# Designs tried in a protein design run: peptides against a protein of PDB entry 5T59. Part 99

Target 1, 112 residues: chain A of PDB entry 5T59
Amino acid sequence: TTPTMQSTSLLTEHLGYPPISLVDDIINAVNEIMYKCTNAMEKYLMQRNIIGKKDFSDEIKIGTAKLESLLENSVDKNFDKLELYVLRNILSIPSDLLEENRFRLLHHEKLV
Target 2, 90 residues: chain B of PDB entry 5T59
Amino acid sequence: EHIRFQRLVQVCNKALEESIRKLQSWEKIHECFPNYGQTREGIENLTVCQQQVIKLWSNLSRVEFDAIFHERSIEEKLNQLDDLINKARS

## One batch from the design tools (peptide; made by RFdiffusion4, then SolubleMPNN)

Design b2_p20_3_s3 (from b2_p20_3, 6 letters changed)
Fold by OpenDDE base, seed 1:
Structure b2_p20_3_s3 (fold): chain B 112 residues (1-112), chain C 90 residues (1-90), chain A 20 residues (1-20)
Amino acid sequence: as target 1 above (112 residues)
Amino acid sequence: as target 2 above (90 residues)
Amino acid sequence: DRIEKLEKKFGEEADEFFNE
C-alpha cells in the first residue's frame, strides 16, 4: 500500500526516524560503494595502461567511464524500485491497523 | 511470524545482485576496451579487474548494509512491527 | 512527491520485480 501521512507518522514514532531515512542510508551507501568500485577499477587499469609499446590510457579512461555509467544506471533503477517496494510493503502499516483504537496500540507499546 | 526484516534483506540483496549483473558480463566489459582487450595482457588485466570489482562490491555492500541495519536497529523494529500486527489480528 | 514519482514511473513493476 502507498504510504500515508498517518502511517509515516506512526512509523516515525516507532522507528525513531522517518522510514525514508533508512532508504536514504541504503541508497547513499550503494552510491558510495559504486564510485569506490569504479574508481578502483580505473586506478587498477591505469597502473597497467601500457602494453608493449602502446599506451591505452585514453581507452581505459573512456571505457571505465562507460562502465561507470552502466553501473550508475542499473543502481538507479534497481534501488528506485527498492525504495518503492520497501516503503509500500515493508515499512508499512496494514489498513486494518490504521484505525483510531489501533493507533493507540502502537503508541501504548512505545510507552510501556 | 517475523517476516519484514527477512524480506528487507532479500530485496536489498536482489537489488545489489541485479545492479552488478552487467559488470558480470565479460562481453560488456570487453566492449568498453576493444583494443586493450585484444591483447593477452589486457585480457588478463580486465579479468582480474572484473573479479576484484565484483568482490569489492559484494564485500563493501555486506559491511555497509549490516552497519546501517545495526545503527537503525531495523531488525528489532521490524520484528516489533510484525508482533504488533499479529497481536492486533489475533 | 518522491514516492508518487516512483509510482508513476514503475507502478506495479517494483512489486512484480521483487516478488518473482
Scores: peptide ipSAE 0.648, ipTM 0.954, DockQ to the pose 0.938
Fold by OpenDDE base, seed 2:
Structure b2_p20_3_s3 (fold): chain B 112 residues (1-112), chain C 90 residues (1-90), chain A 20 residues (1-20)
Amino acid sequence: as target 1 above (112 residues)
Amino acid sequence: as target 2 above (90 residues)
Amino acid sequence: DRIEKLEKKFGEEADEFFNE
């Protein structure tokens, strides 16, 4: 189900924060991890840039950049899907609970 | 029955696994370093690098995601949400 | 708005992807 203003408000009250804030934390974390991984890879290879008499520094820099771009695209796609799925199916309130009597129950449980 | 937190963990793992899938391909790695990967020593370095990056990805994601889940108390909150929904439907 | 953009981009693909 698509999030509504009503469901967002109820979930925010329940969670203590907007549902999207959790998703933002996850996405920010994976982005940070992604760049740590690519940076580590570049540094590792740049410390081993000379094989025999040939310096592969330029190739390493270009190659690592390509891998970073590849990973960025994959992370973007997969975690965009994750955001949509989580907000639809996990951090959501079923429509039947948004009816008058069930809606009151949710508020009552929070306030009592 | 509590189902939402388990599902959250599952889909996070799925997204992480699918995101790193291309780096698990030796062919993709080698294609980015065509001349470097033609040397014995280069292949060895790339192999170790690939393994280390995948491990780093796995370890960092586990630690960071667990920290987020703890800080946001999401397991408790999702369990409570499940309970509220089940109670309302009973 | 942000969610609406994702819905337009992926539709039911997101659900199908994680339900596999």
Scores: peptide ipSAE 0.643, ipTM 0.954, DockQ to the pose 0.888
Fold by OpenDDE base, seed 4:
Structure b2_p20_3_s3 (fold): chain B 112 residues (1-112), chain C 90 residues (1-90), chain A 20 residues (1-20)
Amino acid sequence: as target 1 above (112 residues)
Amino acid sequence: as target 2 above (90 residues)
Amino acid sequence: DRIEKLEKKFGEEADEFFNE
């Protein structure tokens, strides 16, 4: 189900933070990890940039940049899907709980 | 009964796995270093890099995601949400 | 809206992707 203002408010109260904040944490983390991975690879290869008489520094820089781009695109796509899925299906409140009585129950249970 | 947190972990893992899939392809790695990868030493270096990156990806993601889940108390919160939903439907 | 944009872009693909 698509998140609504009501569900977002209820979930925010329940979680102590907006649902999207969790997703943001996840996305930020994976982006950081992505950079660390590609940076590590570049550094490793740049320390081994000369093979025989040839200097492959430029190729390494370009190649690692390409890999980073590929990974970035993949991360972006997959975690965009993840964001949508999580907010639809995991961090969501079923419609039946958004009714008046169910709404009160959810709020009441938290206060008791 | 408790389903949401498990599902969260599952979809996170899948997203991570699918994201790193291309780097698991030697062919794709090699394509990014066409001349470097034609040398013996280059191939060796790329092989090590590929292995290290995949390992680093896996380890960092596990540690960081677990930290996030802990800091956000998401397992507890999702379990509580499941319980509330089940209770409301009973 | 951020979610609305994602919905337009992926629709049911997101659900299908993770339900495989």
Scores: peptide ipSAE 0.647, ipTM 0.954, DockQ to the pose 0.916
Fold by OpenDDE base, seed 5:
Structure b2_p20_3_s3 (fold): chain B 112 residues (1-112), chain C 90 residues (1-90), chain A 20 residues (1-20)
Amino acid sequence: as target 1 above (112 residues)
Amino acid sequence: as target 2 above (90 residues)
Amino acid sequence: DRIEKLEKKFGEEADEFFNE
């Protein structure tokens, strides 16, 4: 179910933060991890750039850049799907809880 | 009874696994270093590099995601949400 | 909003992807 203004407000009250903030934390973290990985890869290979009197520095730089782009695209796609799924199915309030009687229950539980 | 947090962990893991899947392909790695990978030492270096990157990815993601979940108290909050839903349906 | 954009882009694919 697509998040509504009502469900977002209720979840924000329950969580203490907007649901999307959790997703933002996750996405920011994976992006940071991604660049740490690609940077480590480049550094490792650049320390081993000369083989048999041949300098492969240019190839290493280009190759690692290609891998970075590949990883960026994959991360973007998969975590966009994750964002949608989490907000639809995990950080969501079923419609039956948004009915009048059950809605009051949710507020009551928060205040107690 | 409590299902949401477990599901959150599962889908995060899947997204992480699918994101790194292409880097797990030796062919894909080798394609990016066509001449470097034609040398014995190059192959060895790429092999170690690939393994280390995958391990780094896995370890960092585990630590960072656990930290996020802790800071956001998401397990507790999702369990409470499950309880509220179950109570409302009883 | 950005969620609406994601819905347009993926639709039911997101649910299907994580239900595999």
Scores: peptide ipSAE 0.648, ipTM 0.954, DockQ to the pose 0.910

Design b2_p20_3_s4 (from b2_p20_3, 7 letters changed)
Fold by OpenDDE base, seed 4:
Structure b2_p20_3_s4 (fold): chain B 112 residues (1-112), chain C 90 residues (1-90), chain A 20 residues (1-20)
Amino acid sequence: as target 1 above (112 residues)
Amino acid sequence: as target 2 above (90 residues)
Amino acid sequence: SRIEKLEKKYGQEADDFFDE
């Protein structure tokens, strides 16, 4: 079910925050984790950049950048899908509850 | 009865797992370091690096996501939502 | 909107992906 203004308002009241805020927290977290991982990888390899007489610093930088891009693209796609799924199916209100009488019920329950 | 929070956890895990899948592929790792990975020592370094990154990904995601869920009280809120829906339908 | 953009881009794929 696609979110509506009504459902968003009701959920915001219920949650204490807009549903999308949770998604934003999740996405921000995974992005931070992603860059921590790639940074750690680069640092680890750069400390081991010389093998024999060859300096692989440039290759390491390029390689880690490629991996970062791959991971970034994957994270972007998967968590875009997650956002859509969560807002459609998890943080959603069934249509039968969006009727006036049920709307009042939800408000009443919260106030009691 | 309570289904939404469990589903949230499931889809988060799925997204995390699918996101790290590429890094779990040795072939993908090696492709990014074609010459470095031609050396014995390079292979060893890449192997350790791959393992550490995957562990870091797993550990950080678990800790951070749990923190988010706690701070947002999402389990309680989703359970309440389930209850409200069930009551309304009864 | 943000959601509309995602719907256009992924549509049913998002549901299928997690409902596997």
Scores: peptide ipSAE 0.726, ipTM 0.956, DockQ to the pose 0.963
Fold by OpenDDE base, seed 2:
Structure b2_p20_3_s4 (fold): chain B 112 residues (1-112), chain C 90 residues (1-90), chain A 20 residues (1-20)
Amino acid sequence: as target 1 above (112 residues)
Amino acid sequence: as target 2 above (90 residues)
Amino acid sequence: SRIEKLEKKYGQEADDFFDE
């Protein structure tokens, strides 16, 4: 179910924060992790950039950049889908509970 | 009875697994380092690097996501949401 | 909205992806 203003308000009251805030935390975290991984990869290989008499520094920089781009694209797509799924199916209120009498029940339960 | 938090963990894990899947391909790694990967030492370095990065990805994700879930009290909140929904439908 | 953009781009694919 697509989030509505009503469901967002109710969930915000229940959670203490907007549902999207959790998703933002997740996305920010995975992005940070992603760059830590790619940075570690580059540093590791750059410490081993010379094999024999050949310096592979340029190839390593280009290669790690390509891997970073690959990972970025994958993270972007997968976590876009995750955002949509979470807000539709996990952080959601069924439509039947948004009806007049049930809406009051949810509000009452929060206050009690 | 409580389903939402478990589902959240599942979808997070799947997104993480699918995101790192391409880095698990040796072929893709090697393609990014065509000349470096033609040397014995290069292959060894790339192999270790690949393994370490995948482990780092997994470990950091676990720690950071658990921290987020804790800070947001999301398990408790989702369990409560399940309970409220079930109660309302009873 | 942010969600509407995602719905247009992925739609049912998002649900299918995680419900496999």
Scores: peptide ipSAE 0.725, ipTM 0.956, DockQ to the pose 0.961
Fold by OpenDDE base, seed 5:
Structure b2_p20_3_s4 (fold): chain B 112 residues (1-112), chain C 90 residues (1-90), chain A 20 residues (1-20)
Amino acid sequence: as target 1 above (112 residues)
Amino acid sequence: as target 2 above (90 residues)
Amino acid sequence: SRIEKLEKKYGQEADDFFDE
């Protein structure tokens, strides 16, 4: 179900933070990991840039950049889908609980 | 009875796996280094590099995501949400 | 909104992708 103002408010109260904050943490983490990986790859290969009498530094830089772009595109798409899925299906409140009586129950349980 | 947290973990893993899938292709790696990969030593270096990057991706993701889930107490909160929903529907 | 943009771009694809 698509998030609403009501569901967002209720979930924020329940979680102690807005649902989207969790998603932001996840996305920020994977982006950081992504660049750590690509940086490590470039450094590893640049330490091994000379084979025989040939220097492959330029090729390594270009190649690593291409792989980085590939990974960036994949991460972007997959975690955009993840954001949508999590907010619709995991961090969501069923419509029956948004009714007045069920809403009161939710508030009551938090106070107990 | 508790389903939401397990699902969160599953979808995170799926997104991570799909994101790294192309780097798991040797052909994709090799084509980025056409001349370097024509040397024996270059192939060896690329092979090790590929393996290390994939492992680093997996390990860092596990550690960082677990930390996030802990800091946000998301398992407990999602279990509570499941309980509330189940109670309301009983 | 941020979510509306994602819904327009992916829609049911997001659910199908993770429900496999």
Scores: peptide ipSAE 0.727, ipTM 0.956, DockQ to the pose 0.965
Fold by OpenDDE base, seed 3:
Structure b2_p20_3_s4 (fold): chain B 112 residues (1-112), chain C 90 residues (1-90), chain A 20 residues (1-20)
Amino acid sequence: as target 1 above (112 residues)
Amino acid sequence: as target 2 above (90 residues)
Amino acid sequence: SRIEKLEKKYGQEADDFFDE
């Protein structure tokens, strides 16, 4: 189900933070990991840039940049889908429960 | 009974797996290094590089995602959410 | 909104992708 203001408020109260904050943490983490991976790849190859008497430094830089772009595009698409899925299906409250009964249960749990 | 956290882990894993899939393609890697990859030594270096990057991706993602889940107490919160929903429907 | 943009771009594809 598509998130609503009501469900977001209830989930925020339950979680102690907005649902989107969890997604942001995940996305930020994978982006950081992505650049660490591509940086490591470039460094590894640049340490091995000379084969025979030829210097492949320029080709390595260009090639690594292409792979970074490829990975970046893939990460972007997959985790956009993940964001949508998580907020619709995992961090969600069924519409039939978005009534007074659900509000009371949440309040009761806080008091217990 | 508790289903949401398991599902969260599953979808995170799939997104990670699908994201790294392109780097698992030797053909795609080789295409980025057309001259370098024509040498024996270049092929060897690219092969090792590919393996190391995939391992790094897997290890870092595991550590970082577990840290996020812990800091956000998401397993506990999702279990509680499942319980609340089940109770409301009873 | 941010979510609305994602819904327009992916829609049911997001659910299908992870429900495989």
Scores: peptide ipSAE 0.727, ipTM 0.956, DockQ to the pose 0.967

Design b2_p20_4_s1 (from b2_p20_4, 8 letters changed)
Fold by OpenDDE base, seed 4:
Structure b2_p20_4_s1 (fold): chain B 112 residues (1-112), chain C 90 residues (1-90), chain A 20 residues (1-20)
Amino acid sequence: as target 1 above (112 residues)
Amino acid sequence: as target 2 above (90 residues)
Amino acid sequence: SEFDKEWEKIEEELEKKKKE
Protein backbone atom coordinates (compact mmCIF):
# COMPACT_ATOMS: atom_id res chain seq x y z
CA THR B 1 0.00 0.00 0.00
CA THR B 2 0.99 3.61 -0.52
CA PRO B 3 1.90 5.75 2.47
CA THR B 4 -0.68 8.28 3.51
CA MET B 5 -0.19 11.97 3.02
CA GLN B 6 -0.16 12.40 6.77
CA SER B 7 2.56 9.87 7.35
CA THR B 8 4.62 11.32 4.54
CA SER B 9 4.30 14.79 5.96
CA LEU B 10 5.23 13.69 9.45
CA LEU B 11 8.18 11.70 8.24
CA THR B 12 9.33 14.53 6.03
CA GLU B 13 9.26 16.83 8.99
CA HIS B 14 11.15 14.33 11.09
CA LEU B 15 13.73 13.39 8.49
CA GLY B 16 14.14 16.80 6.96
CA TYR B 17 13.41 15.28 3.56
CA PRO B 18 10.72 13.13 1.99
CA PRO B 19 11.06 9.43 2.73
CA ILE B 20 11.18 8.61 -0.97
CA SER B 21 14.34 10.70 -1.28
CA LEU B 22 16.30 8.12 0.65
CA VAL B 23 15.06 5.37 -1.61
CA ASP B 24 15.89 7.45 -4.65
CA ASP B 25 19.42 7.95 -3.38
CA ILE B 26 19.85 4.23 -2.89
CA ILE B 27 18.45 3.35 -6.29
CA ASN B 28 20.48 6.00 -8.06
CA ALA B 29 23.59 4.75 -6.34
CA VAL B 30 23.07 1.12 -7.26
CA ASN B 31 22.33 2.06 -10.86
CA GLU B 32 25.56 3.98 -11.04
CA ILE B 33 27.43 1.09 -9.50
CA MET B 34 25.80 -1.32 -11.90
CA TYR B 35 26.97 0.54 -14.97
CA LYS B 36 30.42 1.00 -13.52
CA CYS B 37 30.62 -2.74 -13.09
CA THR B 38 29.44 -3.57 -16.58
CA ASN B 39 31.65 -0.92 -18.10
CA ALA B 40 34.65 -2.26 -16.26
CA MET B 41 33.85 -5.74 -17.44
CA GLU B 42 33.57 -4.68 -21.06
CA LYS B 43 36.79 -2.72 -20.96
CA TYR B 44 38.65 -5.55 -19.30
CA LEU B 45 37.55 -8.07 -21.87
CA MET B 46 37.98 -5.73 -24.83
CA GLN B 47 41.59 -5.32 -23.83
CA ARG B 48 41.79 -9.06 -24.20
CA ASN B 49 39.69 -9.43 -27.29
CA ILE B 50 42.21 -11.23 -29.46
CA ILE B 51 43.09 -14.80 -28.67
CA GLY B 52 45.34 -16.49 -31.14
CA LYS B 53 44.32 -15.29 -34.53
CA LYS B 54 40.70 -14.67 -33.68
CA ASP B 55 39.13 -11.36 -32.71
CA PHE B 56 36.29 -11.78 -30.22
CA SER B 57 35.35 -8.11 -30.01
CA ASP B 58 31.85 -8.57 -31.35
CA GLU B 59 31.13 -11.49 -29.08
CA ILE B 60 32.46 -9.58 -26.10
CA LYS B 61 30.27 -6.59 -26.82
CA ILE B 62 27.19 -8.72 -27.25
CA GLY B 63 27.96 -10.84 -24.23
CA THR B 64 28.60 -7.89 -21.98
CA ALA B 65 25.40 -6.29 -23.15
CA LYS B 66 23.52 -9.44 -22.24
CA LEU B 67 25.04 -9.48 -18.79
CA GLU B 68 24.19 -5.83 -18.36
CA SER B 69 20.59 -6.53 -19.23
CA LEU B 70 20.53 -9.44 -16.84
CA LEU B 71 21.90 -7.29 -14.06
CA GLU B 72 19.52 -4.45 -14.87
CA ASN B 73 16.55 -6.74 -14.60
CA SER B 74 17.73 -8.15 -11.33
CA VAL B 75 18.49 -4.73 -9.87
CA ASP B 76 15.13 -3.44 -10.96
CA LYS B 77 13.31 -6.35 -9.39
CA ASN B 78 15.16 -6.42 -6.11
CA PHE B 79 15.24 -2.71 -5.52
CA ASP B 80 11.56 -2.45 -6.27
CA LYS B 81 11.20 -4.87 -3.40
CA LEU B 82 13.54 -2.76 -1.34
CA GLU B 83 11.55 0.37 -2.02
CA LEU B 84 8.33 -1.23 -0.92
CA TYR B 85 9.93 -2.76 2.14
CA VAL B 86 11.53 0.50 3.23
CA LEU B 87 8.39 2.53 2.81
CA ARG B 88 6.25 -0.07 4.49
CA ASN B 89 8.42 -1.35 7.31
CA ILE B 90 11.08 1.25 7.98
CA LEU B 91 9.95 4.70 6.98
CA SER B 92 6.44 4.26 8.26
CA ILE B 93 4.31 5.43 11.13
CA PRO B 94 2.08 2.94 12.88
CA SER B 95 -1.60 3.49 12.36
CA ASP B 96 -2.23 3.99 16.04
CA LEU B 97 -0.07 7.09 15.88
CA LEU B 98 -1.85 8.50 12.88
CA GLU B 99 -4.53 10.11 14.98
CA GLU B 100 -5.12 13.75 15.67
CA ASN B 101 -4.11 13.51 19.29
CA ARG B 102 -0.94 11.66 18.37
CA PHE B 103 -0.03 14.20 15.78
CA ARG B 104 -0.02 16.81 18.45
CA LEU B 105 2.17 14.65 20.59
CA LEU B 106 4.75 14.24 17.88
CA HIS B 107 4.68 17.93 17.14
CA HIS B 108 5.05 18.75 20.78
CA GLU B 109 7.95 16.39 21.22
CA LYS B 110 9.74 17.91 18.29
CA LEU B 111 9.30 21.40 19.62
CA VAL B 112 10.63 20.48 23.02
CA GLU C 1 14.24 -1.30 20.92
CA HIS C 2 15.99 0.22 17.90
CA ILE C 3 15.10 -1.92 14.93
CA ARG C 4 14.52 0.27 11.90
CA PHE C 5 18.12 1.01 10.99
CA GLN C 6 18.98 -2.63 11.36
CA ARG C 7 16.19 -3.41 8.95
CA LEU C 8 17.50 -0.83 6.52
CA VAL C 9 20.94 -2.38 6.49
CA GLN C 10 19.42 -5.82 6.18
CA VAL C 11 17.19 -5.00 3.25
CA CYS C 12 19.99 -3.19 1.44
CA ASN C 13 22.23 -6.20 1.81
CA LYS C 14 19.47 -8.49 0.66
CA ALA C 15 18.75 -6.46 -2.45
CA LEU C 16 22.44 -6.22 -3.31
CA GLU C 17 23.00 -9.90 -2.73
CA GLU C 18 20.06 -11.01 -4.80
CA SER C 19 20.93 -8.57 -7.58
CA ILE C 20 24.41 -9.94 -8.08
CA ARG C 21 23.47 -13.59 -7.65
CA LYS C 22 23.11 -14.32 -11.35
CA LEU C 23 26.53 -12.90 -12.10
CA GLN C 24 27.93 -15.27 -9.55
CA SER C 25 26.87 -18.13 -11.78
CA TRP C 26 29.74 -19.23 -13.95
CA GLU C 27 27.33 -20.98 -16.24
CA LYS C 28 25.47 -17.79 -16.98
CA ILE C 29 28.70 -15.93 -17.59
CA HIS C 30 29.97 -18.58 -19.93
CA GLU C 31 26.73 -18.69 -21.86
CA CYS C 32 27.22 -15.07 -22.81
CA PHE C 33 30.60 -15.85 -24.32
CA PRO C 34 30.19 -19.23 -25.96
CA ASN C 35 33.19 -19.10 -28.30
CA TYR C 36 35.42 -16.90 -26.22
CA GLY C 37 34.87 -19.24 -23.32
CA GLN C 38 36.00 -22.22 -25.34
CA THR C 39 39.57 -20.96 -25.25
CA ARG C 40 41.88 -21.36 -22.30
CA GLU C 41 42.73 -17.69 -22.24
CA GLY C 42 39.11 -16.76 -22.57
CA ILE C 43 38.15 -18.84 -19.59
CA GLU C 44 40.92 -17.29 -17.56
CA ASN C 45 39.90 -13.80 -18.54
CA LEU C 46 36.26 -14.44 -17.77
CA THR C 47 37.14 -15.93 -14.42
CA VAL C 48 39.16 -12.90 -13.39
CA CYS C 49 36.56 -10.58 -14.79
CA GLN C 50 33.77 -12.26 -12.86
CA GLN C 51 35.71 -12.09 -9.62
CA GLN C 52 36.65 -8.47 -10.10
CA VAL C 53 33.13 -7.40 -10.94
CA ILE C 54 31.73 -9.06 -7.85
CA LYS C 55 34.36 -7.39 -5.70
CA LEU C 56 33.73 -4.05 -7.34
CA TRP C 57 30.01 -4.46 -6.78
CA SER C 58 30.50 -5.22 -3.12
CA ASN C 59 33.04 -2.50 -2.43
CA LEU C 60 31.29 0.28 -4.27
CA SER C 61 27.92 -0.52 -2.75
CA ARG C 62 29.35 -0.51 0.75
CA VAL C 63 31.04 2.83 0.27
CA GLU C 64 28.17 4.52 -1.51
CA PHE C 65 25.43 3.26 0.77
CA ASP C 66 27.37 4.22 3.87
CA ALA C 67 27.81 7.67 2.41
CA ILE C 68 24.10 7.96 1.78
CA PHE C 69 23.27 6.83 5.28
CA HIS C 70 25.65 9.38 6.70
CA GLU C 71 24.48 12.23 4.54
CA ARG C 72 20.88 11.52 5.39
CA SER C 73 21.65 10.91 9.08
CA ILE C 74 19.36 7.97 8.72
CA GLU C 75 20.57 5.93 11.69
CA GLU C 76 19.94 8.78 14.08
CA LYS C 77 16.62 9.62 12.51
CA LEU C 78 15.44 6.04 12.58
CA ASN C 79 16.52 5.60 16.18
CA GLN C 80 14.61 8.72 17.07
CA LEU C 81 11.61 7.41 15.24
CA ASP C 82 11.80 4.16 17.17
CA ASP C 83 12.03 6.09 20.41
CA LEU C 84 9.07 8.26 19.56
CA ILE C 85 6.95 5.29 18.66
CA ASN C 86 7.95 3.39 21.77
CA LYS C 87 7.27 6.39 23.94
CA ALA C 88 3.88 6.91 22.41
CA ARG C 89 2.98 3.31 23.08
CA SER C 90 4.11 3.39 26.68
CA SER A 1 13.00 -15.38 9.49
CA GLU A 2 10.55 -12.56 9.87
CA PHE A 3 12.45 -10.53 7.33
CA ASP A 4 12.45 -13.33 4.81
CA LYS A 5 8.73 -13.72 5.16
CA GLU A 6 8.12 -10.05 4.53
CA TRP A 7 10.52 -10.08 1.62
CA GLU A 8 8.69 -12.97 0.05
CA LYS A 9 5.34 -11.33 0.59
CA ILE A 10 6.55 -8.24 -1.17
CA GLU A 11 7.91 -10.34 -3.99
CA GLU A 12 4.56 -11.98 -4.44
CA GLU A 13 2.76 -8.67 -4.38
CA LEU A 14 5.01 -7.15 -6.99
CA GLU A 15 4.73 -10.21 -9.14
CA LYS A 16 0.99 -9.90 -9.10
CA LYS A 17 1.22 -6.27 -10.08
CA LYS A 18 3.38 -7.07 -13.07
CA LYS A 19 0.91 -9.60 -14.31
CA GLU A 20 -1.91 -7.12 -14.10
Scores: peptide ipSAE 0.699, ipTM 0.953, DockQ to the pose 0.867
Fold by OpenDDE base, seed 5:
Structure b2_p20_4_s1 (fold): chain B 112 residues (1-112), chain C 90 residues (1-90), chain A 20 residues (1-20)
Amino acid sequence: as target 1 above (112 residues)
Amino acid sequence: as target 2 above (90 residues)
Amino acid sequence: SEFDKEWEKIEEELEKKKKE
């Protein structure tokens, strides 16, 4: 159910940009947010790295790195799903409207 | 009548929610800090940290995604797309 | 829900692709 060239062209004309550009923006944003979150976590804990007479700096760095990896894997998986869902169910043209006559009608309707 | 933008919001929320789910698990957090989390102060710090990260995740995603939707005029464009498709089928 | 069904379907599809 990969989008056709026709649907991509129609949607690009309608949106003013390729459909994939929206997905790219979303993915780029969540990646940035992800690293901001993990960085904030590390910074917060590193400010509290000494408990009693013990320094837990090394454990904090390793632990936050593990959480980052866990989050990265989850983000990758779920936003791959998002990408496919958006392109298939949101930024899509119904197959019955991709016929030559219907294609022209949509184009004409937009321009008129 | 207009369904596509609703779906966009829904799928974004779903992806964000599922992505952060493991960080919402105290067990997962504690496993990453086995010795630190054996101390009273460590547990307290991890608890606050977990809550703050989840809030930060939610707030940043809301702000950034809304900005994207605005810059791309996606609600308007998706509504128009719905209308065009409906008209073509009428 | 319809959304949940589609989401699960996509998950299954992507899982199959990763194995290839």
Scores: peptide ipSAE 0.700, ipTM 0.953, DockQ to the pose 0.797
Fold by OpenDDE base, seed 1:
Structure b2_p20_4_s1 (fold): chain B 112 residues (1-112), chain C 90 residues (1-90), chain A 20 residues (1-20)
Amino acid sequence: as target 1 above (112 residues)
Amino acid sequence: as target 2 above (90 residues)
Amino acid sequence: SEFDKEWEKIEEELEKKKKE
């Protein structure tokens, strides 16, 4: 199920930021890490591009690009799953607490 | 009693592990460098490269995610959320 | 595990959404 506006508001008040902001931080971080990893790989191999009398620079560039694409696709898929899991199972308010009386209780706790 | 932060750590680890899984396959790595990987020196370079990338992935993710969790005070907030929910149900 | 089941369920849901 998708989080309700009420749930988002309550969680935002509790967290001090919207729940999606945490997910965004995580996704932004992993994307940065991903490109650091692929860049490091390319740089490492390009420094070792000549073996014997043969220059493998072109093969290295193509190969690392393929690996980058592979990693990008995997990161995209798995962190889409993460986003949905977090919003559904971690940063969520149970339905029984979204009732009028329970809603007031949570709001009251922040004000007192 | 407190379960949400544990779940957060768990799902982060799962996503990270599944994301890097294909790079952990030597066969997948070798397929991207068919001629380079036919040389002894090339195999050695690819082996070291693979290991270093996986370590870099693991180390950077740990440091960065811990920083995020700290900046967002997420463990404390999730524990409080668990407590509020449990209290409301009691 | 319970987590693995939920993870798989989410995977199936997202796959379904992409096909639509």
Scores: peptide ipSAE 0.700, ipTM 0.953, DockQ to the pose 0.758
Fold by OpenDDE base, seed 3:
Structure b2_p20_4_s1 (fold): chain B 112 residues (1-112), chain C 90 residues (1-90), chain A 20 residues (1-20)
Amino acid sequence: as target 1 above (112 residues)
Amino acid sequence: as target 2 above (90 residues)
Amino acid sequence: SEFDKEWEKIEEELEKKKKE
């Protein structure tokens, strides 16, 4: 279920920011972390690219790229789930409280 | 009584854990480096690299997510939300 | 757990959406 405009407004007022902003922060953070991890891996292995008489630089670059893609796909999938879960089950207002009278009460409670 | 922040922590952990799961597989790592991984030194390097990346993932995510939660005051706000909802239903 | 069930449900929902 998609959050209503009413719930979004109430939560925005309560939080001081739109609920989606929190999710965006989380997703942006994990993306940054993801690339830091893959970059670190590539750098580490590239410093150890020669074994014996063989240079494995090309294989390392290709391999780390594959791992990056693998991680990207997994991050996208799981944090899409996270987004939906957060907006549905955490940053949400129960439907019974979105009724006119309860809406006013919640708003009034916030202001008083 | 306060459940929403707990859920937030839980779902963040779940997403992070599931995201890194494939990198925790030695088989998946080795498949990406078929020739490099046929050498003794290559195996050693990949092993260390895998461990370090997983640790980096865990440490960075903890620090960054905690920072986000702090900047957004999300624990306090979610607790307040729980309280408001409970009060409205009482 | 209840969380795991919800997580799986969401996964199924999102998978269906991607196919559409």
Scores: peptide ipSAE 0.701, ipTM 0.953, DockQ to the pose 0.758

